# Peptides against a protein of PDB entry 6RO1, part 106

Target 1, 216 residues: chain A of PDB entry 6RO1
Amino acid sequence: LGKEIEEYIHKPKYCLPFLQPGRLVKVKNEGDDFGWGVVVNFSKKSNVKPNSGELDPLYVVEVLLRCSKESLKNSATEAAKPAKPDEKGEMQVVPVLVHLLSAISSVRLYIPKDLRPVDNRQSVLKSIQEVQKRFPDGIPLLDPIDDMGIQDQGLKKVIQKVEAFEHRMYSHPLHNDPNLETVYTLCEKKAQIAIDIKSAKRELKKARTVLQMDEL

## One batch from the design tools (peptide; made by RFdiffusion4, then SolubleMPNN)

Design b2_p21_1_s3 (from b2_p21_1, 6 letters changed)
Fold by OpenDDE base, seed 4:
Structure b2_p21_1_s3 (fold): chain B 216 residues (1-216), chain A 21 residues (1-21)
Amino acid sequence: as target 1 above (216 residues)
Amino acid sequence: SEEEQEKLEKKAKVIYVPLPK
């Protein structure tokens, strides 16, 4: 169910309006999880589909991502790799295809105007880490329906199933079903995403209250 | 439409986090 939600979120028709500079986004590429990064900008690239000759626009978002230092040495020829968990890494502006966005946050950071200096890029990492500390249950996500305005009935059904599953999981701990292991891996991912959405909504409400208090 | 997208952008929940001092 989480993957099904991601399939909607990463569609340009839904996510492009929310890819403003400073927006927190999660990036995944072929098993590489970069985690949370910050949108710098996006661009539309002309692409010709090899089979049809039709113009299929590619949307590329430049995202500040925590990259491994090793990947930066070969940056001219090789794709950036995410920093290892134990690695400090370095924040780099990485061009990412929009469909590689796995999540979009309601959080937008102020970013330095000049991201060429390493210190300015690393300051953004400090901001991300501060946000993560403020949101121990996870960085708040945009609601795909309420915030992103996705009207797709398939998504609504997925969300309803997630909510129903969460409700059932909280009301009736499925402890005893032996077929739970296979259902659990899918359901744990679903439940985790639903928990992440719900916790993020609650924390968003709390954080909005705190941030609004700082603007007063 | 572009106008609908702009309206959606304006309605989107945004939490602004300042840069760490």
Scores: peptide ipSAE 0.199, ipTM 0.709, DockQ to the pose 0.411
Fold by OpenDDE base, seed 5:
Structure b2_p21_1_s3 (fold): chain B 216 residues (1-216), chain A 21 residues (1-21)
Amino acid sequence: as target 1 above (216 residues)
Amino acid sequence: SEEEQEKLEKKAKVIYVPLPK
């Protein structure tokens, strides 16, 4: 269910209005989970699909992410990698394709005007950690309907299923409703199919986008 | 449209968190 919501949220037509400087976002690239980062800016790049000649605009968001120091040493040729759990890491501005955003928060941080100094970038990490302390149950998300204004009927049906599931889970904690496994399995299958389609499209796009991230 | 995006930006739910002192 969460993954089905992600498929709507990361669409440029829905998320771009919310990608203001200081907005908290989650970034995930394949197996690399960067966790929560902070939007610095975004840009629209004109891209032409090689096979159709159709204009397929690419949206790139610059996000402050906690990166491994090892990946930064090789940064001339290698994509940034997330910091290891036990690693302090370093905050870096990373250009991220908008479709790699897994979540968007209602939280917007004040950020330093100059992010060139390491200390200014690390101060943003302290701010993220402070927000995480204030929200022990998780950083608050934008509501895709009420906050983001998404009118898609498919999303509304997904949310209704999530709400009905949550309501049943909280109202009847002891009922292993056998329908719960079916809804989870159907949502996992649909999410897995969406992930597989998205992973296949991402593998096809990664073959293209790794080339574009290396050119950036 | 750009105008619809600007209207959505103005209506965007924002929780402002100051920089830690």
Scores: peptide ipSAE 0.211, ipTM 0.734, DockQ to the pose 0.471
Fold by OpenDDE base, seed 3:
Structure b2_p21_1_s3 (fold): chain B 216 residues (1-216), chain A 21 residues (1-21)
Amino acid sequence: as target 1 above (216 residues)
Amino acid sequence: SEEEQEKLEKKAKVIYVPLPK
């Protein structure tokens, strides 16, 4: 269910309006999970399909991501790799295809104008870490329906299924069925995305209050 | 349309977080 929601969110027709500089996004590339990064810029590249001659636009978003130092040494020949959990890593601007965005946050950071200095890039990591501290239950997500305006009936059905599942999970804790624990673990990961969306609506109200309090 | 995208952007909830000191 979470993956099904991601299949809608990462579509350019839905996500492009929300890829402003400073927007928090999650990036995953196959087995590589970069976690949360920050949008720097995006570009539309013209691609010609080899068989049809049709123009298939590629959308590339430049995202500031925490990368391994090892990947930076090979940056001329190899794609950037995510920093290991125990590694400090280094924040790098990485060109990412838009379909590799796994999540989009309601949070938008202020970023330095010049990201060439390492210290400026690392300061953004401190900002991400501060946001994570402010949101212990997870960084708030954009609601695909209410915030992103996705009207697709398929997505609405997915959301309804998630909500119905969550309701059943909370109303009938099937504590005694071991098969349900496995389904719950998988569905908790999926439901956590939907809960993160719903909880994000509540936390958005709280976060506005907290951020307004820090500006006072 | 670009106008529809701009309308969606205006409706989007955005939380601005300042740079850490």
Scores: peptide ipSAE 0.135, ipTM 0.676, DockQ to the pose 0.435
Fold by OpenDDE base, seed 1:
Structure b2_p21_1_s3 (fold): chain B 216 residues (1-216), chain A 21 residues (1-21)
Amino acid sequence: as target 1 above (216 residues)
Amino acid sequence: SEEEQEKLEKKAKVIYVPLPK
């Protein structure tokens, strides 16, 4: 279910209006998980399909990502690699195809005007870490229906299944259904996504309260 | 449409987080 939701949110038709400078986004490229980064800029590149002559626009988002120092040495020829969890890494502006966005947050950071200095880029990492501390259950996500305005019936059915599953998990003590184990592996992925969506909604409500408290 | 995109952008829940001091 999470992958199914991801397939909607990464489509340019739905996500482009939300790719403003400072928006938190999660980037994943195949086996490389960069985690949470920050949108810097967005560009549309005209691409002509060689066989059909059809204009297939490529959407590229520049994202500040935590990269390994080793990958930066080879950055002239190779794509940046994510920093290891125990590594400090270095924040680098990386051009990312929009379909590689695995999540979009409701959080938007203030970013330095000049990102050329390393210290300014590293300050953004400190901001991400502060957001993660404020949201221990996970960084809040944009709701694909309520916030992103996706009207696709397939997505609505996915969300309904997630909500029905959550309701069953909370209403029935899991003790008595022997078919739970096979349902659990598929449902753990589904439940994690449902938890991530509900946690994100609850945390958005809490974060608005906390941000309002910091302005008082 | 551009108008739908602008409406979606205005409706987007945005939480602004200041830069750490």
Scores: peptide ipSAE 0.126, ipTM 0.682, DockQ to the pose 0.429

Design b2_p21_1_s4 (from b2_p21_1, 6 letters changed)
Fold by OpenDDE base, seed 5:
Structure b2_p21_1_s4 (fold): chain B 216 residues (1-216), chain A 21 residues (1-21)
Amino acid sequence: as target 1 above (216 residues)
Amino acid sequence: MEEEQEELEKKAKVIYVPLLK
């Protein structure tokens, strides 16, 4: 269910109005989870679909992300990788395709005007860590209906199912409802199918985007 | 699109957090 919501949120028509400088976003690229980062800016790039010649605009968001220092040494040839759990890492401005945003927060940070100094970038990491301490249950998300204004009936049905599931889980903590396992299995299977479709589409798009990231 | 984006930006729930010095 969370992944079905993600498939709506990362669409440019819905998320672009919320990608203001300082907005907290989560970035995930296949197996690479960068966690929470901060939006710096976004840009629209012209793109042509290779098979149809149809214009398919790409949206790139520059995000401050905690990257491994090892990946930065090779930054001329290799994509940035997330910092390891035991690594301090370094905050870098990374160009990210908008569809790689896994979550958008209601939180916006004030960011330094100049992000060239490493100390200014690392100060933003301290601010993210402070926000995480203030929200022990997790950084607050934008509501896709109430905050983002998404009118899609498919999304409304997904959210209603999530809310009904959460309400049942909190109201009856007794794991013994056989309907809970069926809903979990169906939600996991649908989430897995959505992951597999998204992964297959991402693999197809990555074969295309790796070519464009080398040209930027 | 731009005007609709500006209206959505004004209505968006925002929690501002200052930089930690």
Scores: peptide ipSAE 0.211, ipTM 0.697, DockQ to the pose 0.502
Fold by OpenDDE base, seed 3:
Structure b2_p21_1_s4 (fold): chain B 216 residues (1-216), chain A 21 residues (1-21)
Amino acid sequence: as target 1 above (216 residues)
Amino acid sequence: MEEEQEELEKKAKVIYVPLLK
């Protein structure tokens, strides 16, 4: 269900209006989880579809991401890697295909106008970390229906299934069935997305604020 | 819009990193 929601939100027709400078987004590329980054800008690239020869626009979003310093040494030839857990890392502007956005936050930061100085980029990391401290249950997400305005019936059905599942989990604590562990990992991701949607709805009033860096 | 995005792209790029695909 989480992946199913992601398949909607990462579509350019839905997410592009929300990819303003300062928007918090999660970036994941295969096994590389960069966590939360900040949108700087986006661009449209011409792409030729291999099978049809038709021009399909690819959208690239430039995101400030916490990267491994080791990976940056090879940045000319190799893609950036996320900072290791025990590594400070360095904030870099990384071009990311829009479909690699795993989440979009309701939080938007004011970012420095000049990101060339390392200190300005690192200040954004401090702001992200402060936002994370303010939201211990996770950074609030945009609601795909209420905030993003997605009208797709397939998505509505997915959300209804998630809400019904959450309601069943809360109304009938399935806590006692040991066979639930395998269902729990898929359900924890689903429940986390639903909790994220529900917590996003609850915290939406707090997080719809464009936060100034000085307020963080 | 495209020119403004391209100008913003040029201003925002600090270090070029290969495109994440």
Scores: peptide ipSAE 0.018, ipTM 0.542, DockQ to the pose 0.040
Fold by OpenDDE base, seed 4:
Structure b2_p21_1_s4 (fold): chain B 216 residues (1-216), chain A 21 residues (1-21)
Amino acid sequence: as target 1 above (216 residues)
Amino acid sequence: MEEEQEELEKKAKVIYVPLLK
């Protein structure tokens, strides 16, 4: 269910209006979870579909992400890798295909005008970490319906199922069925995204949508 | 001091990594 929501959110037609500079976004590429980063800019790239010759525009978002220092040494030939949990890492501007955005926050940061200095990039990491501290239940997400304006009936049905599932999870103690645990771990991760959207929406009513670095 | 810092900042390069696909 959370993945199904993600499949809507990462579509350019829905997310592009929200990819303003300073927007917090979560980036995931297959097994590589970069976590939360900050949008710097986006661009439309001309692409030709290999099999049809049709122009298929690629949307590339430049995201300030915490990368491993090892991945920076070979930046000309190797894709950036996320910082290890035990690693400090370094904030780098990474070009990311828009469909790799796994989440979009309602939070926007004021970012330094010049991101060339490492200290300016690392200051943004400090701001992300401060936001994370302020939101212990997770960084607030944009509501795909109320905030992003997605009118897709499929998404509405998914959200209704998530809400109904959440209601059932809270109303019925999970019987310790081991086969349920695997389905539940997948469903819990999925339900957690919806919970995070709803909890985040409540916290955001108390917090400013736009946070200045100096106010953090 | 501010000008030297601005000049150092002007010489700093943003490290762009390869496109994530």
Scores: peptide ipSAE 0.027, ipTM 0.458, DockQ to the pose 0.031
Fold by OpenDDE base, seed 1:
Order: structure tokens, then sequence, then C-alpha cells
Structure b2_p21_1_s4 (fold): chain B 216 residues (1-216), chain A 21 residues (1-21)
């Protein structure tokens, strides 16, 4: 169900208005999870489908991502790789196809005007880490319906199923069914995304309160 | 479409976080 929601939010027709400089986005490319990065800009590239001659525009978003230092040495020929959990890594501006965005945050960072200096890029990582500390239950997500304005009935049905499943999980502590473990691992990922959406809604309410306190 | 997208952008919840110096 979380993956089904991702299939809507990464569509250019829905996400492009929210890809402003400084927007927090989560990037995943197959097995490579970059985690949270920051949008720098986006561009539309003309692509011609080889078989139909139809114009299929590709949207590329430049995202400041935490990359492994090893991948940067070979950056002329190889795609950037995510930093390992145990390494510091280095923040790099990486061109990412828009469909590789797995999440879009309501958080927008101020970014340095010049991202060429490594220190300026690393300062953005400190800001991401501070946001993660402020949101222990996860960085707040844009609501695909309320914030992104997605009117797709398929998405609404997916969300309703997630909410109904969450309600059942909280109402009935499933103590005893051993066949639930396999459903729970798939549902834990789905429930984690639904919990991330619901926690993100609750934390957006808290974050407004914290940001209002820094303006006093 | 572009005007509707711009209106959605303005209505979207944005939390601004300053750069840590």
Amino acid sequence: as target 1 above (216 residues)
Amino acid sequence: MEEEQEELEKKAKVIYVPLLK
C-alpha cells in the first residue's frame, strides 16, 4: 500500500509543483536508498521514444544527496552510490529521474546560494540531521490528497484501505495468529508508511508550534 | 493546469528550516 501511494506521488503531473529548491525528498534507486535529500532544481528533458517517435518528456530533479566517497572517485563513469550507514559520506548534487522520488516532505530548507564548496553542501546535511532529530517518528510527508491535491479515486481507495487496516490493528491486538508474521512484515512496511503519513500529520501540527516559538 | 498547480503550491504546507551555521 505504501508502494502504491509512491506510484502516485512520483508522477510529474502531481509532484513537480512541490519540487522547489530546498524541498526535502527521499530518493531510492532499486537497491540504493539515499534516504532524505534536498531539491536543488528540476529540468524537463525532451525524450523521443525510439519506436513511436512520440515525445516522452523526462523530468530530472537535481537533488543534494549523501553519497559514498568511493562513488565520487569514479563519478565520471559511474552513478553515485548512497553513503553506507557507518560512513560520513559527502553531499553531492545528483541528477535523479523524478520517478525515483519515494517521498516528498512538507519541510523546505534554506540552502546556500553556492553549492560548489563542500562545506556548503555539508552544512545542508547538518540541517537534514537536525530536522530528523526534531521529528523522531519520521520527517513529515506531504499529504497526497490534502497537500498535493491528487484526486485519483484509486489513491483514495488505497488510503481508505490503509486507514481501515490501521484501525483494525489498533482495535484487535492480534496476539495469536502465527500466519500473521509474513503479513506483518509486508504490512509493517505498509503500516510504517501509513504511520509515517499519520505521524507526519501529527508532527506537522507540532512543528508549526516549534517554529512559531523560534519567531518569538 | 499551470495555474492550478501554482495554487496547489501556495496551499501546500511548507515548514521552513534555517541553515545551521
Scores: peptide ipSAE 0.220, ipTM 0.728, DockQ to the pose 0.415

Design b2_p21_2_s1 (from b2_p21_2, 11 letters changed)
Fold by OpenDDE base, seed 5:
Parts: sequence; C-alpha cells; structure tokens
Structure b2_p21_2_s1 (fold): chain B 216 residues (1-216), chain A 21 residues (1-21)
Amino acid sequence: as target 1 above (216 residues)
Amino acid sequence: ELEEFKKLAEERKETFEDIYV
C-alpha cells in the first residue's frame, strides 16, 4: 500500500510541479536510504527505450543529501553513498532520477544561493535537523489528492484501502498480531502526520496571520 | 515540457500553502 502510493507520487507528471528549490524530499536507491534531502534543481535528459527506440525523457533532480566522506573521495567514479548513523557525513548535491524520490514533503526550506561552499551546504543540514525536531512524529508529507491534485482512480482506491485498513485497525484494538504493530506504527505515523499537517497548516495559517498582524 | 513544469511550479508557489522554514 505505501509503496503503491510512492509509485504514483514519483511520476514526473505529478511531482515535477512540486520540485521547487528548497522542497524536502526523501531519497532511496535500492538498499541506500539517504533520508531527507533538499531539492536544488531539476532537468530533463533525453533517453531512448532500448526495445522500442521510443524517446522516453528521464527527469533528474539535484538533491542536497547527507553523504559518507568515503564516497566523496571517490565521487569522480563512484556513486555517492548515504552517511552511516555514527558519522557526521557531508552535504553534497547529488543528481538522482525522479523515480528514486520515496516521499515529498509539504515543507520548503530557504537555501543559500551559492551551495559551492561546504559551510553553506552544512547549514542546510542544520535546517533539516531543526525541521525534524519540530516534527518528532515525522516530516509532513504532501497529500497526493488534496495537495498534489492527483485524480487517478487507482490511487484513490489505494488510499481508500489504506483508510479502511487504518479505520479497522483503530476500531479493533484487540488484534495483538505482532505483524499489526509494524503496520500500526506506520498507520499511527501516517495518521499523526495527517494530524500534524492539519495542525501545522493551522499553525502556519495562524503564524502567517500573526506575522501579517505584527507587520501591520 | 520542463519549462512548463517550472512555470507551473512557480505558479503553485503562490497558490499552494507550503510550510516554509
């Protein structure tokens, strides 16, 4: 279910309008989880499908990601790897294919105009860490229907199945299946993220109203 | 296409209630 939602969100026709500079995105490449990074820019690359000869455009997004220092030494020939949990790492601009975006946040950061200095890139890591502190239950996601405007009936059916599953789980607390706890933790995180998005949208509406009232 | 998506992204920046930090 969650993976099926990701398959809609990472499609260029849906996500490209939300890949503005400063957008928080989650990047995963096979076994490598980079976690949350920040969009810098995106580009279109011409691609030819090997079996049909048809032009299939690839979209590449440049994302500031926390990379291991070891992978940066070999960065001319090797793909960047995520920083280990025990290392500081370094923030690097990494070109990633748009389908490697596992999540898109409703949060946008103000980023430095020049990301060539290491200190400017590391300042963005501090901003990501500050957002993570403000959202202990997880960074808020864009709603694929309400925020992204996806009208696909397949996605609507997936979301309805997730909501019906969440509702059944909350309505039947007595199924102590240990496989349910992992799904409960994901559903609680998603329900909490939905509450936190509604709360954060209300607080931002209040904070913008307060900032507009304090500037008057 | 890419320029149209960039334009749509800027237009949505004005209309979409992004959380700015």
Scores: peptide ipSAE 0.038, ipTM 0.691, DockQ to the pose 0.328
Fold by OpenDDE base, seed 3:
Structure b2_p21_2_s1 (fold): chain B 216 residues (1-216), chain A 21 residues (1-21)
Amino acid sequence: as target 1 above (216 residues)
Amino acid sequence: ELEEFKKLAEERKETFEDIYV
């Protein structure tokens, strides 16, 4: 189920609109979990026109990732490796194929304009760590349907199966712990607050658009 | 090429759900 959702999210037609600079993304490559990184930029790797029936255009996203310092010494010949949990690591801009994005967050960071200095890159790691502290249950994800606007019926069926599984899991007698109700109430409140923020931002944009139209 | 990149960049939608930190 989670992997099936990932297969939709990492498709360029769905995720590219959300790969703005500062977007938090998770990167996984061949068992290497880089965890959360920050989008810097993206590019199209192939000039193959989508109408040619040839291979889907490959997109490369430049992601600021926490890398092992050991892997960086060999960076001329070897792919970057994730920093070990006990390692400080170093933040590096790594070119990542878009299909290696395992998750996309609703969070965007303000990033330094110049990422050439090590200190500027390491400051972004501090910002990621601060976000992780603010979200102890995990960094919030973009909703594939409500946020990303994916209309695919296959995804809707996967989500319905997840929701039905979650509902069955939550309705399981072992989850009638009163502490779980508090966690669910907090999760529901957090989800509702996210919806309310979304609604308020939509209204604010509508109001700004109306104000801009009245100034024209 | 550059125009396709500009168009792709213009297709970048700022979502109203973005949490800025």
Scores: peptide ipSAE 0.063, ipTM 0.644, DockQ to the pose 0.176; fails the geometry check
Fold by OpenDDE base, seed 4:
Structure b2_p21_2_s1 (fold): chain B 216 residues (1-216), chain A 21 residues (1-21)
Amino acid sequence: as target 1 above (216 residues)
Amino acid sequence: ELEEFKKLAEERKETFEDIYV
């Protein structure tokens, strides 16, 4: 279910309008989880399918990601690797295929105009960490229907199944299965995250309204 | 297509729908 939603949101026709500079995105490449990064830019590359001669356009998003310094030394031949939990890493602009975007946030950051200086790139990491502190339950996601405007009936059916599953999980009396408590705590956290996203969107809207009222 | 998406992306900078931090 969650993966099925991901397969919709990472499609260029849906996500490209939201890949503005400063957009928070989560990047995963196979076993490599880069976590949250920041969109810098995106481009279209012409790809010719070897067998059909058909033009299959590849969309590449440049994302500022926390990379391992070790992988960057070998970066002439090897793909960038995510920073290990025990290392600081370094923020680098990494070209990422759009289908490797596992999540898109409703949050956008103000980014430095020049990302060539290390200090400017590392300042963005501090901003991501500050966002993570403000959202202890997780960085808010774009809603695929309400925020992204995806009208696909397949996606609507997936969402309805998720909602129906969540409703059934809450309606089942918690019999003493210790695995149910862990799943329930995760679902409560996810539901609380959705509430906290709505509250944080409201508070930011209020704070912006207050700031605009104080500047008027 | 790509230029339309870029245009939409720029137009959305002015929209208060995004959370700016």
Scores: peptide ipSAE 0.127, ipTM 0.740, DockQ to the pose 0.355
Fold by OpenDDE base, seed 1:
Structure b2_p21_2_s1 (fold): chain B 216 residues (1-216), chain A 21 residues (1-21)
Amino acid sequence: as target 1 above (216 residues)
Amino acid sequence: ELEEFKKLAEERKETFEDIYV
């Protein structure tokens, strides 16, 4: 289910409008989980499909990622590797194919204009870590329907299945275990708080838009 | 195409407020 949602959000049609500089994104390449990084820029590459001669546009996003220092010592031809959990690592601008974005956040950072100095890149890591502290429950994701505006009926069915599965999981007789109820009640409270924050932000925005219209 | 996505990104800033940190 989560992977099925990922297959929609990483499509260029849906995600490119949200890949502004400073956007928090999660990058995963096969076995390499880079975790959360920050969008710097994106570009279009022309790729020729080998069998059709058709130009298939590849989108490459430059993402500031925490990389292992070992992978950076190897020549500009080797793929950057994620920093080990115990490693400090170094923040590097890595070209990433857009389909390798496993998550897109509603959070956007202010980034230094010049990312050439190592200290400026490492300052962004401190900002990511501060965001993670502010969101102990995980960095907030863009909603694929409400934020990203994905109207795909397949995605709506996936979300309905997730919601129905969650309801069935919560209604399951095995959840009469008071320890499970506590964990689920905390997860539900968290999900509800996230919805309530989102609704409150929408209402605040509508109110601001109305105020701006009254000043015209 | 890239310019259209950039334009859509700017239009969406009016409809979606990013959480700036």
Scores: peptide ipSAE 0.268, ipTM 0.789, DockQ to the pose 0.306

